# Peptides against a protein of PDB entry 7PB4, part 69

Target 1, 105 residues: chain A of PDB entry 7PB4
Amino acid sequence: KMLNIKEYKEKLLSTLGEFLEDHFPLPDRSVKKKKKNIQESSVNLITLHEMLEILINRLFDVPHDPYVKISDSFWPPYVELLLRNGIALRHPEDPTRIRLEAFHQ
Target 2, 218 residues: chain B of PDB entry 7PB4
Amino acid sequence: DALQMAVGYFEKGPIKASQNKDKTLEKHLKTVENVAWKNGLASEEIDILLNIALSGKFGNAVNTRILKCMIPATVISEDSVVKAVSWLCVGKCSGSTKVLFYRWLVAMFDFIDRKEQINLLYGFFFASLQDDALCPYVCHLLYLLTKKENVKPFRVRKLLDLQAKMGMQPHLQALLSLYKFFAPALISVSLPVRKKIYFKNSENLWKTALLAVKQRNR

## One batch from the design tools (peptide)

Design b1_p21_2_s3 (made by RFdiffusion4, then SolubleMPNN; from b1_p21_2, 10 letters changed)
Fold by OpenDDE base, seed 1:
Structure b1_p21_2_s3 (fold): chain B 105 residues (1-105), chain C 218 residues (1-218), chain A 21 residues (1-21)
Amino acid sequence: as target 1 above (105 residues)
Amino acid sequence: as target 2 above (218 residues)
Amino acid sequence: MTEAELTLRLMVEELVILEAQ
């Protein structure tokens, strides 16, 4: 029974990774080139996969404070995507913090 | 037959050469309507026409008329419903079409052959509770779908938040009462004891047709 | 919600449930 759950989890993670790459890729860096004046904020955007990993890990590692601070590496459309779909929740008092929805609870 | 020609027209689209596209469309639409209300449609015909009604291939008026005549002769395939829900996600249908679809889904629920795949869509339907226009019908659908395994603390919280926002709506109370039945420990709030659960009568549009279907299948 | 967004939600929901197990 445990082996089947682990294998299923691994398969789901793999499928999720592929799915995210196909349907929710990062914007092509080429679009930033046209407006010269905005400082190339050297901030490396993380993938939606990495963002979800951070949120999931925080949910289980620190269940009493499952909120993650939104950094400049968080692409704003991904944050909006997670919030509007009820995958993540914004902190009620601090809009700069988000948590994963506790689907297991 | 006339029905096959009509279904084929909607499936394949208008043949280029017809000068009177609107008259041809109306003729075929009336054919489908007449057969659907008189005899019901076969599961295969519903599969084709339901997909067309939600795909955005035709205008909202046509889609609405097609959806209103999705009356089964015997059964509706679960796969047709799953495909229909997929089209709702694509967003090519109007808000009114979405409302009509949920009303249809509730009204036709007992005629759907299987529920296993529909039950997997529970989370999607639950997310649609946030749409004020859909909320009454989604509550009714969720009331029909909800199993003990679906009753989770986060869903209870969302329902209570919705109740705080919109007030003690009968449809929301019905769903909460079911949740309390399955998981009494998750709902500390005293719910009013309602002897009767009242949803908006989604069946009113199809009541006569559904009675006829039930009589033919007896 | 798009089909892709729905799929994403369902996958994440399942993943969280599995992680709790």
Scores: peptide ipSAE 0.688, ipTM 0.429, DockQ to the pose 0.778
Fold by OpenDDE base, seed 4:
Order: sequence, then C-alpha cells, then structure tokens
Structure b1_p21_2_s3 (fold): chain B 105 residues (1-105), chain C 218 residues (1-218), chain A 21 residues (1-21)
Amino acid sequence: as target 1 above (105 residues)
Amino acid sequence: as target 2 above (218 residues)
Amino acid sequence: MTEAELTLRLMVEELVILEAQ
C-alpha cells in the first residue's frame, strides 16, 4: 500500500507539472512595451507548480500557521486563480498571506 | 419530522384558520432554531428559510430570528445567496436585517459551495459601501471577494472619497490595502502599513455554531 | 470555473490528501 501511494503521488506530481505547463504557463516576458520608466521589477516569477509546492509544504510543515507570505515572485493572476477556485485562502487579518486549503481536514 | 413541518409552515405561510397564529409561529421558529444550532440546516432548508427571511413575508423580529439560525450542516448554496441578494434589491427588509445578512454572509462565507456568481455581484456589494451601517461588513465581504479584475479606477476613487468622508476606518484600510496590493499604480497615496487588519467580528454571533459545524464535518 | 480550473482543484485536493497519509 505505501509503495503504491508513493508511486501514485509521484505520478500525480508529474501529471500536475505537465498540466500546469500546458494550461497555466507564465506569461512570456517578451511583451517589453517600450515605455522607459517603469522599472521592470527584475523579480523572477515562479511557476504555478513552484507556488503550489511552497503552499503544500507550508501546510504540512507548519500546520498551526499554514500561511505563506505573498512575495513579488508570486504572479498575481496565479494568486487569484488559487483563491477563486478554493485551492487557497487569504489570511483574514493579512492580505499578503495565503494558505492552501486543508482538503485533508 | 418537526423541522420539515416548521420549514413547510414558513414556506406555505400560516394556514388562515389557526386561532393561535403567534403560538404556532413561535413553536416552528424554536424548532428551526434548535435544529440549526445543534445540527445545522441542510442546503435546501437554508434556501427556503433565507428566502423567507428576506422576502418581507414575516415581521422584522421573525426575519431576524430566522436569519440568525441560517447555520449550515455542510454547505450553503451560492444560488441561495444570489436569491437573497435579489431580495435586498426589492427593499422589503429592514436596515437591521440587511446588516445582519452581511454579517451572516461574511460569517458563512467559507461554507458557500462556490463563489463565481457571488463574485458577479461585486458591484452591488460595492455600492452598499455608502450605507454607514453596512460599510464595515461590506468592506469585510469585499476583502474576501476582491480579485485584481475588480480593482478599477472608479472603485478606487469611491473608496478614497469614502475615506475622506468617514475618516480612516480599519475596515476601509483593509480593503484599500488589498486594492493597493492588486493595483499599486491606482493608489499613489501611502497607506499606513498595518500588519493586522481588524474587521468587526461578524462571526461572534455564530462562532460556537461554526466550530460545531466544522467539527461534525471532519 | 473552467474545466482546467476544476481539474487543477481536483489534482491539488488529491495531492493534499495523499500527502496527509
């Protein structure tokens, strides 16, 4: 049973990765609209896969405070995607913090 | 079942012939209250009773008591909430009932099955910010609902105007901070960095019941 | 909710449930 669960989990993670790349890719950085002055915040955006990994890890590593601080690396549309689909919840007192939904609870 | 009889009474209304209408009403209301607080109500029961509470079919005291016991056993249907909001538009409910509804909506927000249609009502909720009695609870609701797509220049202006009129309220600051998070270019004003956003604890009325619901659904 | 969004939710839900076992 345990080996089967591990293998299944690995397969699910792989499938999720592929699915996210196909359906929820990061926007192409290429639309450099020419206008000079807005400092292109050189912040490297993380993938939705990486974002989910952070959220899942936090949920299990710190179950009493499962909230992750939204960094500049979090693409705002991904945050909205997770929130609107009930995958994540915003902290009731801090809009800069989100948690994964505790589907196992 | 006593609950089914009670719900049926509210749905169909009082049968004309009952001499003791008030005693019958009170009996059924107590039945609903007792079940709701002990076990919660099914989504279908909430659909019926929530609609009744906002329709103006009964007096304000009865509507208030019904609305206070809209505690789910599991989930609340989004459709029930949409219907409820439609009744708010008709204006047959009291101001106190409207306040209670928004408090309820915030408290029960996580128990609503989906949010897509509720999010489409964003503009309606936002318009209710102008009501001083509703404003704290509407800000809390909007804080829960707000997406980047909802953050528009005209809404920013309205929030800033409201801030100018009412002063810096904690609930308004919470919403403005969220707006600035989604659209920093629209809010040039330096907002005080509040580490904690405090809404009026709308959940206080249902806190014990909601804890019990969460425990039963585990 | 789009089909893709629903699929995403289901996959994440399943992953969380599996992580808890």
Scores: peptide ipSAE 0.690, ipTM 0.621, DockQ to the pose 0.321
Fold by OpenDDE base, seed 3:
Structure b1_p21_2_s3 (fold): chain B 105 residues (1-105), chain C 218 residues (1-218), chain A 21 residues (1-21)
Amino acid sequence: as target 1 above (105 residues)
Amino acid sequence: as target 2 above (218 residues)
Amino acid sequence: MTEAELTLRLMVEELVILEAQ
């Protein structure tokens, strides 16, 4: 049965979720303990999956301004990962904003 | 074809025996220019011609014309860029050619196939910030290249020293804002919250060509 | 780019293309 586009998208999202958990997990909370002077930014880091969801949604919800402001919940290594692989682009005039690459355009 | 003959002429150099050296040179330049602006150049053609433009094999006028037509059909090889940067170290190209190269590199940045080796050249590009003519374009390039790992205390000090010397330049503020984003603890100075970061429009020379390349690759 | 990073890019690219349909 040719999976309809919706079913295929749901399957791909599920596969991406599993893939991200296996290959790009958040660092264990245990590493934060030793260096005292980093203010315990009580900010819960979001998963790479959640970050990508935000970026994809913004790309389609606001196509004229598809940029997301980098929050403290964005783990810096994930931002760098997306940028270096051409998955995301930094805003040319605001380094605190990134967009998903418009692969459909 | 005419393009292969033109590229071959620049690669091999002028045959000594031609009485019409200047006419032959102009013919081949026009051929390269026409193809580059209409269709773009293959990665292999850019590899050859970019190296020639920076090697000092020809005069500044010829090198400038070649460099202005380094427009890709699809992609630019990272290796071509690395080789080109190696020629900047030799110093056989003019200051104007160096400026044009950095403008080209910023304009064509998205068309370079890989960035791994270019990122290794970060230290070289950063050293070029001391050149007042290059500084605006190098800041723009570094804004595109900078990762958290590149933000070191010694580089922060150098940027602040440059700001003290040349004033609060928009391009330098853009780079400093990015550095502050990656390492806020290294930059205690309150950077003015500029709503917009302005780089010099390096792309203006190629704007129409870049739009055409993007349209062909869609 | 690692194999995992390439796979990530391809999956995201495909998702964006599918979302545009």
Scores: peptide ipSAE 0.691, ipTM 0.521, DockQ to the pose 0.310; fails the geometry check
Fold by OpenDDE base, seed 2:
Structure b1_p21_2_s3 (fold): chain B 105 residues (1-105), chain C 218 residues (1-218), chain A 21 residues (1-21)
Amino acid sequence: as target 1 above (105 residues)
Amino acid sequence: as target 2 above (218 residues)
Amino acid sequence: MTEAELTLRLMVEELVILEAQ
């Protein structure tokens, strides 16, 4: 039973990774729109996969405070996507913090 | 036949060249409505038209009319319902269309061929409880879908919080009572044992049509 | 919610449930 769950989990993670790459890729950096003055905030945006990993890990590692602070590496459309779809929840008092929905609880 | 032409019109969209686009649209819509209410629609026709109604391809008025005539001749494909649910999330349909869809889904629930994939959407439906307009119909849907495995502590908390916010609504009490039946340890609150669960079934837009479908399939 | 967004939600929900086991 445990082996089957582990294998299934690994398969699901792999499928999720591929699915995210296909359907929710980061915007190609290639459109250098020439608008001069926007400070190249050298902020490396993380993938949606990495964002979900952070959120899942926080949910299980710190269940009493499962909230993650939204960093500049969080692409705003991904945050909105997670919130809009009920995958994540915003902290009621701190809009800069989000948590994964506790689907296991 | 006239129905195939009407379905094909909605699927392919209006041919650009027709000067009387609105008259053509109305003609085809009336054809679909007439067949649906008299005989019901085939599963394939429902698949096509339900997807169109929720995709935002047409205006809200047209989508609403299409959705109102999603009456099966025999069965509705589960796949059609899953696709339809996917469109609810895209935000291309109006709030009124969402309400109508949930009403439709509850009304047509017994005519859906399988429930396995719909049961996997439980969490999605549960999240829609926060919408005050959807809540009564979502509670009814969840009442039909809920298995013991769906009754989790976090969902119990969410339902209790919702009850605290919205008050003791009959539809919410019905769902909580079902939750207590499956997991009595999770719900310490004494719920009034309502012998009769009354969802607002009285307002089923399809009541007459469903009676006709059941009579034809006997 | 697009079909892709729904699929994402379902996969994440399932993953979280599996992580809790």
Scores: peptide ipSAE 0.691, ipTM 0.445, DockQ to the pose 0.651; fails the geometry check

Design b1_p21_2_s4 (made by RFdiffusion4, then SolubleMPNN; from b1_p21_2, 10 letters changed)
Fold by OpenDDE base, seed 1:
Structure b1_p21_2_s4 (fold): chain B 105 residues (1-105), chain C 218 residues (1-218), chain A 21 residues (1-21)
Amino acid sequence: as target 1 above (105 residues)
Amino acid sequence: as target 2 above (218 residues)
Amino acid sequence: MTEKEQLLRLMVEELVILEAQ
């Protein structure tokens, strides 16, 4: 039974990864051709897959404080996506912190 | 060969320089149609063409014709089906294309090499039950996919609510009967004992082709 | 909610449920 759950989870993660790459890719850096002095904050944006992995891990590793601080690596449209769809929740007192929804509770 | 040229045309798109784009497209489409209905398509050809049909790269008429020709020579890759379902979510295909896809998926279900990843999409298919146009075909698909672990109280409630809304539809009754088989404690309602399961014949479009595929693979 | 966003939610929901098992 446990082996089947692990394999199922691995397959789901793989399917989710492919789905995210196909339908929620990061914007190509090439479109920022417009001139103005936007400091090239060389911030490496993480994928939505990596963001979800961080949120899931935090939910289970630290269930009493399941919140993750939003870093500069978090692409704002992904944060908004997760929040508006009820996949993530903002911390009630700190808007810079988000948690994954506890779908198992 | 002519088929490789046709598949390559759909994959790469029209060469800009062709004055007669429509005639070229029709030629390649007829090539795919002829091979698919006569011999079936290889899994790789289905992978390419199925994605094209659902990507919104071409118009609805072309996409519909391509999708109708997704007849396997031997097998369909599960990965192709997963990619296809992902394209349904992007919303670039028409409602009629979605219906045709679910009909195709049910008709070709036995020719899909694996079902493990498709089973992971159970929740997505179940959510599509609310679409009145898709509901009959989604019920049939769910009937093929449903395992005991998929039968949860909230899904039972949703099916009963759907039955209350649309009445005792044969396809919905078939799915509910399967749910009752796996989890009788979750379904207190008496379901009519149906000796025969009646789904809409989704396979009718491909009946002759499917018979030919089965004969070639014997 | 778009269909793709709904699918994303369902996949994440299932993943969380599996992780809790």
Scores: peptide ipSAE 0.671, ipTM 0.453, DockQ to the pose 0.505; fails the geometry check
Fold by OpenDDE base, seed 3:
Structure b1_p21_2_s4 (fold): chain B 105 residues (1-105), chain C 218 residues (1-218), chain A 21 residues (1-21)
Amino acid sequence: as target 1 above (105 residues)
Amino acid sequence: as target 2 above (218 residues)
Amino acid sequence: MTEKEQLLRLMVEELVILEAQ
């Protein structure tokens, strides 16, 4: 039973990863490097997969405070996507914090 | 306030008697630009100004500047977008204005309060794929809007025909990939597994402003 | 909500349920 659940979880994670790569990719930062204006804040955006991983981990690691602070690495359309679809919830008092929906509860 | 006066000027139009029409226009336009980029505009202000920009009431240069500053403080009303699209049908705006509008629509998509009526405009947006200048941005918009119910055999044929005409454009490939996901039986062609979907960054014009809007609405 | 967004939600929901087990 446990082995089958782990294998299924791994398969689901792989399927989700592929699904996210295919349907929710990051916008290509192919800003053609023409003119040198420096202040491209090189904030490395994380993938939606990485964002979900952070949110899932926080939900289980810190169930009493399952909220993650939105960093500059969070692509704002992904945040809005998660919120709009009821996958994530914004903290009622701190809009800089979001949690994953507790689907298991 | 200065913004209300500026919006009112664009809404009512230039008072015929003003000797300094151009100076007054520029003053009001700068006021709108400054507020929009600094704080964003209220939904009501966007409703008024967006319609003005697409109605052909002013020249292309003015319309372009207005569209560039359609930055929300919080949300954009879906009704404003529907009205704006209605003006695209009338053909009173330039091709460059249409391109800018679609870029704006993609960039601001998440700030639109509702999508139900916009989704009903799917067929209209799809018809605009035939415009080579619009096609990249329309594909991106359709990628955001497409549901399984929108994936019809005739649309698949049109996309494949468009690909045959234009070549394997990244934006067309992205949309076709999504169509294949929803209706694999309609697309027998092996689409190259492009792990990276490449849409033209329509948001580049508003990137800094959008970040600021999201920070304020946090 | 698009069907792809619905599918995303379902996948995440299932992952959360599996993680709780």
Scores: peptide ipSAE 0.678, ipTM 0.393, DockQ to the pose 0.309; fails the geometry check
Fold by OpenDDE base, seed 4:
Structure b1_p21_2_s4 (fold): chain B 105 residues (1-105), chain C 218 residues (1-218), chain A 21 residues (1-21)
Amino acid sequence: as target 1 above (105 residues)
Amino acid sequence: as target 2 above (218 residues)
Amino acid sequence: MTEKEQLLRLMVEELVILEAQ
C-alpha cells in the first residue's frame, strides 16, 4: 500500500509539474522593461509549481501556522489564481500571508 | 518513413514557405489515418498526435480527424491521457472534440497501460458529469474507474441530484448501481435492478479498429 | 472557474490528501 502511494504521489507531482509548465507558465520576461534606470532588483519570480510546493510544505511542516508570507517572488496573478479557486486562503488579519487550503481536514 | 514525416509535420507545424499548406496538411493527415487504421500507432505517436489534437493548434476539423485515428498499435501511455485531459481543461478544444475525447477514452480504456494517474483525475471526470453532452460517456468512464474509495457521500448526492434533473438515464443508473455496490449505506434509494448496463457502446467509432488491434496483438 | 483551474484545484487537492497519508 505505501509503495503505491509514494509512486502515485510522484506521478501526480510529475503530472502537475507538466501541467503547470504547459498551462501556467511564467510570463516571458520580454515585456519591455521601460529602461528607467531604477536598479529594479530583478526579483526572480518563482514558478507556480514552486509556489505550490512552498505552500504544501508549510501546511505540513507548520500545521499550526500554515501561512506563507507573500514575497516579491510570488507572481501576483498566481496568488490571485490560487485564492479565487479556493486553493489558497488569505490570512484574515494579514493580507500578506496566504495558506494552502487544508483539503485533508 | 511517411508516418514520421506526417507526425513531424503536426508536431513542428507547417513550414511558412509552402504555398500548398492545405494540401500538405491533408496529405499528412491521410498518412496518419491510413497507418492508424491499418496498423495502429505507436505510443509515442499517439502521445504527440493526441496532444496536438487537443492543444487547439489546428482547426476543429483537423483535430477531430486526428483524434479519430488515435488507434494504438499496442498500448496507450497513461501519461498521454493525463496530458490530454490537461488540454481539455485549457478550453482550446471544441465541445465536439471533448465529447469525442471521452468516447475515445472509453473505447481505448483497456489499451491504456496504467490507470493510477487516470484514477487521480476521477474528480475531474466526475465534475464533467454536469455537461449533458459528456454525461453518458463520463458515466461510462467513471463506471470503469470507480473504486470503493472514490464513492463518497458528496458524489452520491451529486449523482442523485443529477438524476433528479436529467431523469433516470441508463448510464447514470449504471454508475449509481456501482456506487450502491461499493457503498450501500450511502444510497438509501431503491435503484431499479437493471440486468444489462447499457452504455452507448453501440456507436463506438473504433470498434472495428479495436478488433483489428486485438487480432494483431494475439 | 475555468476547466483548467478546476483541474489545478483537483490535482492540488489530491496531492494534499496524499501528503497527509
Scores: peptide ipSAE 0.665, ipTM 0.508, DockQ to the pose 0.528; fails the geometry check
Fold by OpenDDE base, seed 2:
Structure b1_p21_2_s4 (fold): chain B 105 residues (1-105), chain C 218 residues (1-218), chain A 21 residues (1-21)
Amino acid sequence: as target 1 above (105 residues)
Amino acid sequence: as target 2 above (218 residues)
Amino acid sequence: MTEKEQLLRLMVEELVILEAQ
């Protein structure tokens, strides 16, 4: 029973990874090169996969404070995507913090 | 080979210089249709053509014709099905193409080599129950896919709510009966004991072709 | 909600449910 759940989870994670790469890729770095606007804050944007991993881990590691602070590495369209689709929730008092929806509760 | 040229045409797209694009397209469609219905298609050909049919590369009429001839010679790769489902999510195909895809998926279910990745898409298929046009075929698909681990309280609630909205549909009752079999404690309602499970498409579009496939693979 | 966004939600939902198990 446990082995089947683990294998299922691993396959789901793999399928999710592939799905995110295919349908929610980061914008090509090549497009940013042409607009010389100065604030090349070389902020390494994380993938949507990495963002979801952070949110899932926080939900289970710190269930009493499951909120993650939005960093500059969080691509704003991904944050909006998660919020708009009810995958994540914004903290009621701090708009810079988001949590994953507790789908298991 | 005429089939390889036809598949290559759909994969690479129309060469710009062809003055008679529509005649060339029709020729290649007829080639694929003739081979598919007579002999079936190889798994690799299905992978390519199924992806094309759902990608929105061609018009709805062409996509529908391609999808109708996705008849295996032997097996269909589960990877091809997963890719196809991913295209459904992108929304580049018509509602009629989605219905046809679910009908195809149910009809071809036994010819899919593995079900492990398809089972991971259970939640996606379950969400499609809300579409009235898809619901009968999705119920049939879920009936084929459902395992005990998929039967969750929230899914039971959603099915009961759907039944309250749509009435006691035979396909929905079949799925609920399976849910009750796996998790009787989650379904307090008395379900009518149905001696026979009835899904739409007792006669699928591929009935004759599938009989021929089964005969060739015996 | 686009169909791809709906699938994303469902995959995440299932993943969270599995992590809780």
Scores: peptide ipSAE 0.671, ipTM 0.446, DockQ to the pose 0.533; fails the geometry check

